# Ledger of designs, part 58: peptides against a protein of PDB entry 5H65

Target 1, 294 residues: chain A of PDB entry 5H65
Amino acid sequence: QYLERTPLCAILKQKAPQQYRIRAKLRSYKPRRLFQSVKLHCPKCHLLQEVPHEGDLDIIFQDGATKTPDVKLQNTSLYDSKIWTTKNQKGRKVAVHFVKNNGILPLSNECLLLIEGGTLSEICKLSNKFNSVIPVRSGHEDLELLDLSAPFLIQGTIHHYGCKQCSSLRSIQNLNSLVDKTSWIPSSVAEALGIVPLQYVFVMTFTLDDGTGVLEAYLMDSDKFFQIPASEVLMDDDLQKSVDMIMDMFCPPGIKIDAYPWLECFIKSYNVTNGTDNQICYQIFDTTVAEDVI

## One batch from the design tools (peptide)

Design b1_p25_1_s4 (made by RFdiffusion4, then SolubleMPNN; from b1_p25_1, 13 letters changed)
Fold by OpenDDE base, seed 5:
Structure b1_p25_1_s4 (fold): chain B 294 residues (1-294), chain A 25 residues (1-25)
Amino acid sequence: as target 1 above (294 residues)
Amino acid sequence: MSYKPVEEDSDLADKALEYLEELRK
């Protein structure tokens, strides 16, 4: 539905919920650092979580490496297994399970690996050579996902995470339910394993000013606003630079707001109750940064 | 922060790839 432009001063006087089209300048935004703006969002419980840092993942995988792979769980109809012992003083055992498609091992670019005892570095390197990697552990009767605090699937440079609250993990053999065991679509893998996948989102607060009023609006978006996937931005320097450039364009440092470009966007108002106080909040929606702002 | 693989661990990935290729022959 077509919405006419509404000045911020008028919006600020209206009750929620409503939808508006606005034209305003981005006076400021938070957080300023891109990495802080990327979060994980659960589509089911709507919790926002921080993207785990490398250090966090290192710890998880180190802990996982303390448990020796169970020999009884190797070489099933689903996967062929190989154990390597590292040359380090501790002789760490790493089990790699190569998932088969209908009993046939696929090419590396189509092959899913299940890994026990791998380090983050090893896993990342594997994900660059194979289709995808799932960190796993030996359960009682089957391999199991290692930890939802770590990626349940690493595909290329993308780390796919699951919601701890909403997921009901199932054993690795449930991957047998997948008809296509070559593409390893993250959503399909998640479904098979009982995982509710988290979505990468940009979460930012924009302070908008159109000269009639000032309004704070939240941005929670996965790929529409910047036309850049939040899932890829953390692992791609060029994408990071692109986002930074966009933000610098709308909110240039060291320049007066009068010279800022105009941002056209849609915002919706909604009521938030915090104890005794009813507050109206605003969120940007269905908005894409137009290339015309060049 | 981007995750950069450390060169020292390149051995496992290569071994795994070689092993897969061997199994497929």
Scores: peptide ipSAE 0.610, ipTM 0.836, DockQ to the pose 0.610; fails the geometry check
Fold by OpenDDE base, seed 2:
Structure b1_p25_1_s4 (fold): chain B 294 residues (1-294), chain A 25 residues (1-25)
Amino acid sequence: as target 1 above (294 residues)
Amino acid sequence: MSYKPVEEDSDLADKALEYLEELRK
């Protein structure tokens, strides 16, 4: 659908819901710090969560490391197991389970690891040498996902999280249902384990001004607006710099708004009930930052 | 922000890789 440009003053007078194409300047935005804008979003319950910090994950994995792997759960048709004992005073036991594809161990770049008792550092190192890593624990009858507060899947530098509210966790043997046990697609893994995967999103509030009016618009976007995946930005300094540069371009510090570039984008209005009051809100959608801002 | 593995923990990853290679022989 083609939408003609509508001035903000006209939009502010109209009922919701509607879709608009606008041309406006970004007067200001919140939050100002990038790491504060990256959230986890559930596509089912629509809750927003903070991305866990390294310290949070350390605690979870430290707690997991206090549990001894169950020897009865080692070496199944799904995986071959090896237990290592650390050389430190504690003698921590770490179990690594190498997932097989139809009884055959794959190459490291195709191999999924299940790990019991690993630290965050160890897991991260493993994820760089193997296809993927799942932190697990010994359940009563099977290996189980360690904790949905931690990633259910680490693939390279990407940490995949699941929704605690919407997920109904199944045991690790349900990975047997996967036909392809080499690519380890996160969505497939999630489905097999009963996990509703969370989505990394940029969450920002833009104050837009076109000279006729001022409007606040909500941005919740995974990868389209910046053409940078929210899932990768926290682990890549160059991507972080790129986002910062984009925001500085649209909202340059130290200069007057008259010198700001124009932003063309799509916004949709929607009704929000706040108690007994109905409020009209706006959200940016289907918008990509152009390489050349006019 | 990025998670940086500690060099001290690099031993497990190497051991795991070596073990996989041995199993595949």
Scores: peptide ipSAE 0.608, ipTM 0.835, DockQ to the pose 0.569; fails the geometry check
Fold by OpenDDE base, seed 4:
Structure b1_p25_1_s4 (fold): chain B 294 residues (1-294), chain A 25 residues (1-25)
Amino acid sequence: as target 1 above (294 residues)
Amino acid sequence: MSYKPVEEDSDLADKALEYLEELRK
């Protein structure tokens, strides 16, 4: 889209809602920690949630491992099952279900695994060798998703989460409704299982200054702004470094703002009512990070 | 007998892959 560049001083005097193109310096931003800026967003209820930490997932999977797989649910038309017993003194049983495509087992890179009793480490290692992994448990009549507090689907290093509030979980056999049982598109899997998938988003507040005025703009973006997917950044050190470098570039520590690069972006204004107070807020939209070289 | 979870985790992934390959024969 095209908009004329508007100075911040002019924007600050105008009523909302409006859209603007601006050129400003990033005086500061919040939160400062990358891990704190990555959230999960529900497209339906619009709740923002923290991404679960490894420790949280460990607990969930450990609890799941206390349940024994139901022998009656093994080896269906949808999947072939194998149970392994760990060599430790506890003898933990792990059930792995290999999902078939029309009765035929696919190649590993096309194969979805359903896992009962697996640890986070085991699941992650499996996801690196197979197309995807779903943590499950034995239900009354079918396998069911283990817990929406954990990923419903793991593909490589990407953990896909669902909204607890908006999801109405369905049993695993509903995966039969999928025509394509090779690519395992997360949205399709979610739909089949009654899951409203959460979206990884960068959530930040930018303080922008163009020399004429200062305003705060809210950023909620998945992959456009940094050209880095929020869904991958937490699990990739190089991507984390890249985001940090970008932020350091636009907001370099220890130097005067006069030396900061100029950021081109689009912002939209909107009204927020809090009791008797009316406030105009700003949000960055449709923006990819770019700087002017003067 | 010493418990080595990391080694066991790696073993499971390999076993699963081998098992799939065997089933596909």
Scores: peptide ipSAE 0.609, ipTM 0.837, DockQ to the pose 0.282
Fold by OpenDDE base, seed 3:
Structure b1_p25_1_s4 (fold): chain B 294 residues (1-294), chain A 25 residues (1-25)
Amino acid sequence: as target 1 above (294 residues)
Amino acid sequence: MSYKPVEEDSDLADKALEYLEELRK
């Protein structure tokens, strides 16, 4: 577990894979914009994908709203249902299902809503008043998750996504298997519905320089590096500012690298093959941002 | 008359909350 500090010049001469402890300056990083660095990562297939934008979600929910809720799927042992018709020209029908815990409706802060035909705005507003919201659609025999391109669970301002490749979706009635129908833990919901949850991650490339050498290291981290959850940063201005401040601290604009703080971190080397080309790459791991006092 | 989507959306959330409270009585 203990690793001695190794200069970059020595690392650059060594074969992969290996783990190193380093002390280096952050010469530069990419992408520069925070929203571009936040991705969704599947822990199973390891695919990276973009976090859907508001416009993407609008389209999905608009499409979902074109389908009429099935009256036969209303009011089961799992949930009580209410259908509202909007006052707009379209007269859109929205079904809201209030999930019960052992036949008892919980308080709003403990209540999971299933929603058919809701807009993004409506869903977001609901998630602010209830514990959580799942966008659903009427299937043949049961309610089903609307689309894995949209969140499978929204809690407050956090959108939980699932992997389309790795998930084997099950019907909504599988939520019955949950013992606790009050806290609505995302992982438990995902498991019940056959969803492999995606992880929010910061994805960045750091150019590190310790004066002996320069290397690029890949950062893919959910909450350790910045001590800020990637899952929350997009929806929290203060967290965004914090990340920006951290990056500005380690890579301050307008000054020479000699004045940059020293970053201590762990990196691992690994081999990447592209045809006949073999390249050694580096990834930051198990690192929390810390600087040496200058 | 048609309402702005924002206003309609707000109405749904409020209605849902009120409905839950009514059901729990």
Scores: peptide ipSAE 0.614, ipTM 0.836, DockQ to the pose 0.290; fails the geometry check

Design b1_p25_2 (made by RFdiffusion4)
Fold by OpenDDE base, seed 4:
Structure b1_p25_2 (fold): chain B 294 residues (1-294), chain A 25 residues (1-25)
Amino acid sequence: as target 1 above (294 residues)
Amino acid sequence: SEAEELNAERFEEYTKLAEEALDLE
């Protein structure tokens, strides 16, 4: 775990794969916009996806609202159901299913809601009241997840997404496999429903310079690097400001690199082959940003 | 049963809470 500090000039001459501890200045980084750096990553297929925007979700939920809840699927041993019909809005029907724990509804903050025909606004409000919400639709024999293009689980302000490529969706009744129907751990919900959960990650490319050499290092990190969860940053202005401040601190605009603070981090080298071209690339790992006070 | 009564009470309460979140107009 312990590594001696190695200058970049030495690293650039070595074969991959290797791990290094470095001290360098952040000459530049990309992308510059935080929103562009937050992605969804599949741990299985390794596909990187954009986080859906509110507009994207609105469309999905509007489409979902055009489908009527199946009355035959209401009030099972798993959940108690209520259906509302809007006065206007073309008579939109909204069904909310309250998931029971051992036949009894748990406390409101522990109760999972399954919602059909809800808007994004409604779902968000419900998640604030009940903590956990799953957008669903009526399938042939059971409720099913609405769409993996939308969150499969919303908890507070956190949207949990699944990988379309790797997931093999199962019906909602598979939640019965969960012994505890009060905590609603996202990974457990995902497993029960056959979802491969996507991970929020910061994705950036750092240009590092220690005065002896310059190299580009790839950053893909969920919560360690900034000590800020990528899953929360998009929904929290203060967290966004914090990340921006950190980046501005290490790479301040309008001043020379000589005045930049030193960044200590771990990087690993790896080989990338593209046809006849063989390249060594670098990735930041196991690193929490800290200004070198020395 | 007591359990059924508790469930019924909570269901009524939760439906009211849900209505507050819904735009039914």
Scores: peptide ipSAE 0.739, ipTM 0.978, DockQ to the pose 0.916
Fold by OpenDDE base, seed 2:
Structure b1_p25_2 (fold): chain B 294 residues (1-294), chain A 25 residues (1-25)
Amino acid sequence: as target 1 above (294 residues)
Amino acid sequence: SEAEELNAERFEEYTKLAEEALDLE
């Protein structure tokens, strides 16, 4: 796509939808804190939701830990099972199911764990040892995903979430459809279990000013804008610092806008119905700023 | 069988490894 640069004053006079290439200064942005800008987005229903906090997950897993694993669901052709009972903690039972590949457990770093009754701390530790963990519960006839309010898959430090509205959950035995049970690709796991995976996205509102006009543009981007995955930024201090550095570069505190660097980006206009009023909004797309920073 | 033996060995190993991650007290 080739677009000529268009001044903001001209854009503000035009009907939507249209695409533009612009050169403007970032006067301001919202939200100011990075953790507030990271959201979960459904590619199907387009719902935005907050990333669950550790406290939220603790509650979910605590509730799950009050349930007793069903002994009848242990040791299937898909997995081998072990159950532990805590000495204290009201006799909490924890079941771990190790998923086999063609009847044999794969290497530990390739082995998927299904866990019942585990705490967040335990699940995180297990994910570091085995890489892939799914929190589950005992259903009537099979193991089932514990709760879509919690991750359906934890890999290392990455939590994968599914859309409650769009997902039609299937039981764990549907993982049998995966020929290779050593490579646990999140999208493949989601497909097998009837999950519509949510996407981590940066959500920000930019106020852009090129001297001819001022325009607010919406940013919803997963990994292109900063060249940093939104899925990893919350768990990596260095990535957080990098994003902060980029934003400070374009919108430095305590400095007049005249000294701000120019931001080149693509924006698209679109119509939004607000009651009886038709409003034109703008969204940033196909833009990478990291190349300008490096 | 050889496959069964290998599976049993890994299960034992992984059980121990998992136990290290659990808070069983």
Scores: peptide ipSAE 0.738, ipTM 0.978, DockQ to the pose 0.910
Fold by OpenDDE base, seed 1:
Structure b1_p25_2 (fold): chain B 294 residues (1-294), chain A 25 residues (1-25)
Amino acid sequence: as target 1 above (294 residues)
Amino acid sequence: SEAEELNAERFEEYTKLAEEALDLE
């Protein structure tokens, strides 16, 4: 995919759509805060969503904790169950279902937990011990996913979300379709449960300047640009620092733009209609900053 | 059976592990 380098002044005069290779300085970017740049993207309907905050999850799990696990749904061929009742907390009942592999519980780090009535704190602690946790509730005839507004799967510190618009949820017993009930691949779990998994993406706007012109370019990328997965960055301080360092390198605070490093990247132009106005917009694609620093 | 015994042992162990993660007070 070779493209001749084109100055921004020339690009700004051309019609869309086109692809360009550019060399420019990152004059500025937005949003400035990393947590604001991480979104959830549906690969099917292409809707962008905010990553739920802790407070959002607390509400969902608090509501779930008010429900009573259905005794008739305990201890199936798929899972073994244990129910606890809190001494206080209005007698909250928590049910944990341990998913078996071929009729036998696998090793703890391979065992999927289904939890009813758990708090966010409890779920996070469980995911650290057992790796994989699905928040569920008692349905009419089977356990069901608690809420797509919450993660359908938590693995370690990673929260996997599904698209409300595109998903058609199926009951937990559909996990029986998985031959291997130890690895718990998120995509496989999603497929079994009728979930369209959302993708974590970095969403940013770069103001690029090569001395001949200035343009804004949109960035939507999951793991290529920074070589850091958007899915992990929110839960990893070191990854956050790395992204911040990269951005500070390209756009150092308190320094004149003349001293900024050059960024080589690919951008594509496209037409956008906003009411009666036609606008040409630009998007960064197929770019890795680690390889494009000059 | 051996399988049942293993399952029972793991279940007992895992319930204890899970209990440690729960806020039951």
Scores: peptide ipSAE 0.739, ipTM 0.978, DockQ to the pose 0.909
Fold by OpenDDE base, seed 5:
Order: sequence, then C-alpha cells, then structure tokens
Structure b1_p25_2 (fold): chain B 294 residues (1-294), chain A 25 residues (1-25)
Amino acid sequence: as target 1 above (294 residues)
Amino acid sequence: SEAEELNAERFEEYTKLAEEALDLE
C-alpha cells in the first residue's frame, strides 16, 4: 500500500504496530564489517545462525573422514561408486558416488556427487568440477547426509545449509523422488532429504536521522535491499566491494551527517517485551536502496 | 548396450576427474 512520508518525530510518539514510509539519513550502522552482517535464517523457526567458517567445516569433515565407507552401500540403482584409500593420512578412505539420471550418468556439470570421507578442500574442488556435491556418510541401510552443521549441498562456491531444529532428515535414496536428476535445485534436494533450507540474510541495525528524530531500525534482508544476494556475497569480492560502496555512500566516513544522502525506506514498528521491559522496535522492509536514493 | 557403454565411459572419466580433486597422498 501507498504510505505518506512520516517524520521520525511523529513515528516515535505512536504505538505499534504500524507501517511507515520515511526519508532519513543513515547516521550509523552496525555491524561495520560485512562478514559479521551475513547470517543464516530459518524461515520456519526464525532462528538466526552464524555462517560456519572454514575452520568449523574442516573439523566436521575431518570427523567424517574418520568413518569408513560401507562397501555394501556402493553401486546402487541411484549411483555408481568409487572408493579410494590414501597412501598416508592414516589410510583415510574416500568414497565418491556419482548419481545417475535414468540409469545413466549425466554430463559432468550436471552430475551430483555424494562424497564420504572427503575434506573441505576436496569437496570444494569437486564442486568446481561437477557443480553439485553432497557430503554424506554411510548409515545403517543407506547413505545419509553427513551433518547439518555443514552444507547439505555445495554448488560451485555456494554452500547450502539446513536447519537442525526443523529438519527431519531422510536417507539419500529419497533423491529417487526427483524425476530430473541433473538440475539439482537446492530446494528440491532439501525437500527430498527432509531439510528445511536456511536463508542467507543481511542483518544490520541502522540508526536513522531525519533531523526531527533518531531511531534504530533493524534490517533483515536476503537480496532486496542491496539487490545483492546474501548467499553470494561472502564468496565474491566484487559483491563485497559493492555492498561496502553502498554503505559508504549512505554513511561516508569522515564526512558530517549534513552531507549524507537521504534514504527513503519503509519501516514497521512492533512491540517487544523483554521481561519487565516493553519497548517498540522498528524494522526496515520492502526497501531497495538503489531505488530509494534521493 | 549403448547406454551401458556410455555410462561406463563416463564413469571412467569422472573417476579420473575426481582423483584430480582428491588428496590421496
């Protein structure tokens, strides 16, 4: 709906919940570092989680590599398997399962790999060659997803994560439900495996000032605000630079706020009760900065 | 069959590609 512009001083006096269109300057924002602003959000339980760092993933995959692939689970109607044993590395065994489409391996860039005992480095290299990789382990009767604390699907440089709380994992053979075993759409893979996929989001707090008042507004957005996907920004230096440039444009360092550009955006107010304290909070929504620059 | 032959060829190729990504030392 169309909303008339409301000054911040008026908004600050009103009860929640309400929606507003505002014109304000970005006095400041937090966190200042971009990598700290990218989180994982569950659309079902709404929990925010940190994006795992490489070090975290290394540990998970190292632990997975201590397990031996079950020979009985090799070469099913779904996939063809190869097992390697390292010369050293305590005889680590690595199994790669190449998923077939209608009984035939598809083209390499369309072929999903299931990997047991692989390191993060190996998995990343494989994803570059084959596009889609799922870290798995040998379960009792079938291959299973390795760990939801790690990506359930790696495509190129993108790590797809699932919610531990909301997911009810199913075995790998459930990928048979996918008629097309070449495209490997993350949402389809997640559905087949009982995973609730997490969404990459930018999470920031903006201090907005229009000269009549100052308020803090919360931003949680995946791709609209910056017109840059949060899912890609951590792995792309150019996208990171773009976000930084946008933030510097609205909040230039070393310059007084009087010279800041005006930002038009939508905010909604809502009530928050923390123990004995009741307060009104604000959240930015349905806003694209590229279109809202005055 | 032709399909089986194609699959075998691709499997051989893909295993080689995978080996390039693996640290087997």
Scores: peptide ipSAE 0.739, ipTM 0.978, DockQ to the pose 0.905

Design b1_p25_2_s1 (made by RFdiffusion4, then SolubleMPNN; from b1_p25_2, 8 letters changed)
Fold by OpenDDE base, seed 5:
Structure b1_p25_2_s1 (fold): chain B 294 residues (1-294), chain A 25 residues (1-25)
Amino acid sequence: as target 1 above (294 residues)
Amino acid sequence: SKEEELNEKRFKEYTKLASETLQLE
């Protein structure tokens, strides 16, 4: 879709909704800290929520560790189980269930672990040795996902979260529906367990100025704008630096706006009702900064 | 069976790997 460039002054006078192509300078942006701009977004209910902090997860897993694994749920057709009792930590019990593929354990890099009573640190360590880890608890008749406030799947360095509102959790045995129990695609796991997966997104507010006018535009994007996945940026220092560099490029500190580079992007206007007031807001869409720098 | 043998082998290996990773007995 081709759109002619429209000056901000003209856009500011027009009714919503409309789509525009603009060329403007990034006067400022919020939030300034990258970690504050990464959120979790539900594609179904569209709620935004914060990415849980390590401390939050520690609490959840500590609580989970207070529960005793049910011995009756060990060693099913789906998984082989091992349970340990720690010598320290008041005899904490840790159960690890190794998920089989067609009755046979796959290679370690293909193997999904279900863990009861593990700490965040332990789970993360295991995720580096095996394909992925699901924190679980013993339910009445089956293992169940521990808590949607924690990741439902840890694969590599990525924590996959689900929406509490939209998910209808199913027991772990529903993983049997997966024909391939070696790849463990997050979306497939989520579907099997009745989870609506949340999406990592960059959420920012840009103040754009083209010399004719100034407007604020909202950015919610997963991986297109920066060409960097929001899902990976929190766990990768280099990616964080890259995003920071991009933002510094468009909005360099200590430099006057006259020297800022031009940013070409698409914005859409939309109406928002705030109490009795109706206002027009703007959102950036279908924009990649690497391609839109002029 | 060969499959059972393989499974047993891997289970032993994985439990060892897990225990080492978790620093458990």
Scores: peptide ipSAE 0.698, ipTM 0.968, DockQ to the pose 0.640
Fold by OpenDDE base, seed 2:
Structure b1_p25_2_s1 (fold): chain B 294 residues (1-294), chain A 25 residues (1-25)
Amino acid sequence: as target 1 above (294 residues)
Amino acid sequence: SKEEELNEKRFKEYTKLASETLQLE
């Protein structure tokens, strides 16, 4: 797409909806902390959710660990099971189910684990030794996903979450519908289990100033703007530093705005009704800033 | 069968790996 550059003063006078190309300076942005800027977005209901904190997950998994694995659900055609009893944690039961492919366990880097009674730390450790881990619990007739407030899939350092509103959970045996039980694509796992996967997004508000006018633009983006996946940034210090450097470049602290670099981006206007107030809002879209920085 | 033997071998390996990872006996 191509649009001619429009000054902010002209944009501010126009009705919505419209699309614009602008060149402006980033006067300020919020939130300032990266962690606060990363959210989970449902592509279906469009609800924004906070990424659960480690403490929140600890509580969920601690609660899960109070449940006893059902011995009747062990060793099915789908998985082989092993149960341990901890000696130093009041006899906590930990069940690990190793998912088979066509009746045979695949290679470790291809193997999905289903875990009952595991802590967050334990699950993360296992996810580094195997392909991925699903926290589960014993249901009435089958293993079930533990809790959508926790990741439904941990693969490497990535925590995959599902939407509570839009998901209709199915039991773990529905993984049988997957012909290939070695790759464990998150979307495929989600589909099999009736989960609407949430998307990691950067959510920020930019105050833009081109000298003719000032407007606030909303940013909701997964990986385009920074060319850094929002899904990976929280678990990678180098990626965090990169985002910080980009933001510091465009909005450097302690210097005058006249010295700020110009930001070229696309924005779209849209109407919003808030009670009795009708206002025009702006959103950044189809914009990449990292190409000029990296 | 060869498949059963392979599965058994991997199961033993994976349970050991999991146990060591979790520091479980």
Scores: peptide ipSAE 0.697, ipTM 0.968, DockQ to the pose 0.637
Fold by OpenDDE base, seed 1:
Structure b1_p25_2_s1 (fold): chain B 294 residues (1-294), chain A 25 residues (1-25)
Amino acid sequence: as target 1 above (294 residues)
Amino acid sequence: SKEEELNEKRFKEYTKLASETLQLE
């Protein structure tokens, strides 16, 4: 429950595992680039993955656009469909399926779209006009999720990803299991489609110094540390600036560490074995940084 | 039915909205 503040020099001499409350200065951190610190984490297999780059997504959606929508899969009890042929993009076919709620299309801000043949840009534009978008393809018997390497759900500005290793994809008709087809909660959509959703996390290494010692602490956090969701930061310039400002506050460039503010946080030690080498590592936990520095 | 009419109305509206968004017109 309560932990007394422990100097780093004392911590460095102790065996793991233990929990500590510390007061230290952030001497340095890595990676320095925010975009490099945002990862996708699977809650089941615990693998960390890179957030796909726009270029990666472009390739996936470009490939998807080469396929023709199956006319047999249009207009089911679940959705009403419209297909267009582009005029100036080599006759690319785009199919949009508007998901109904209890047999009736809901309001646009409540409506989920399933899209075949759309580009990333188009999908994002649609997600701003409707509730959310799922990129899909025509399977043998039903529409299917396009690719787990791409978002399975785009809602607002957030791209939701699934774990390829842990997911067992089900066809789109499984959305019928959702009683409410207006809210489109990502976790519910994932569950219906057999997807294990990945979690956006900040992954950083902090070098902490309290004047008695120096240690590196690992940070993996979704939204607590910065009070900013990792899931939103990549798509929001203001949030990015906020994170940068926080880091600059604790680790201001161009000045000596003596002038750095103090950071209070909790860290836990743990043992790591790498071959024949045994090492004690540290991780930050249950810590929220405040704008006001103590 | 009223429900069918509503659905048709929204479908027309949404297809128009989608086409405009996608610049397909």
Scores: peptide ipSAE 0.697, ipTM 0.967, DockQ to the pose 0.685
Fold by OpenDDE base, seed 3:
Structure b1_p25_2_s1 (fold): chain B 294 residues (1-294), chain A 25 residues (1-25)
Amino acid sequence: as target 1 above (294 residues)
Amino acid sequence: SKEEELNEKRFKEYTKLASETLQLE
């Protein structure tokens, strides 16, 4: 897209919607803490949700562990099952179902696990030994996804979430529709189970100043702006550090704004109506922070 | 069958792996 550079003072006088190319300094941004800037976004209903904290997940999985796996749902054509009883006071039952590919268990790094009664820690540990893990519960006739408030798929260090509003959950046997039961593409799993996947996004508000004017621009981006996936940043200290460094570069603490580097980006204006009040807002789009952008 | 044998082998292996990972029996 070709757009001429427009000063902020001119932009502030124009009606929305429009697209602009700007060059401005990042005076400030919010939230300042990275973990607060990562959200889950539904591409269908566009709701923004908080990424569940470990404590939230612990509660969900603890509740799930109070349910006993149904023995009659073990060992189907789709999966082979094993049940353990923990030695704790409650005698928690843990069921692991190993999903087969064409009737045969695939390699461990290709194998999807369905788990009942597992803790978050246990699930995460398993996801490091196998391809992926789906937390499930015993339904009436089939295994079912445990809770959309928890990840529907844990693959590596990535927790995949689904939209409660937009999803129409189907039972686990619908995974049979997947011809290849070794790759476990999150979108494919979601589709099979009737899940609308949520997208990890960076959500920030930038205060931009080019010397002619100041405006606030909204950033909602998955992986373009920082060239770092929002889906991975929470689980990777190095990525977190990288994002922090980038933000510190554009908005360095302890120095005056005149020394800030220039940020070149695209913004679009749009109208927001709150009753009778019409406000023009701005959103950053199609922008990558890189050395050549400075 | 060969397939069943392979499946059984892997099941035993994976069960062991899972149990060790989970510190279960």
Scores: peptide ipSAE 0.698, ipTM 0.968, DockQ to the pose 0.619

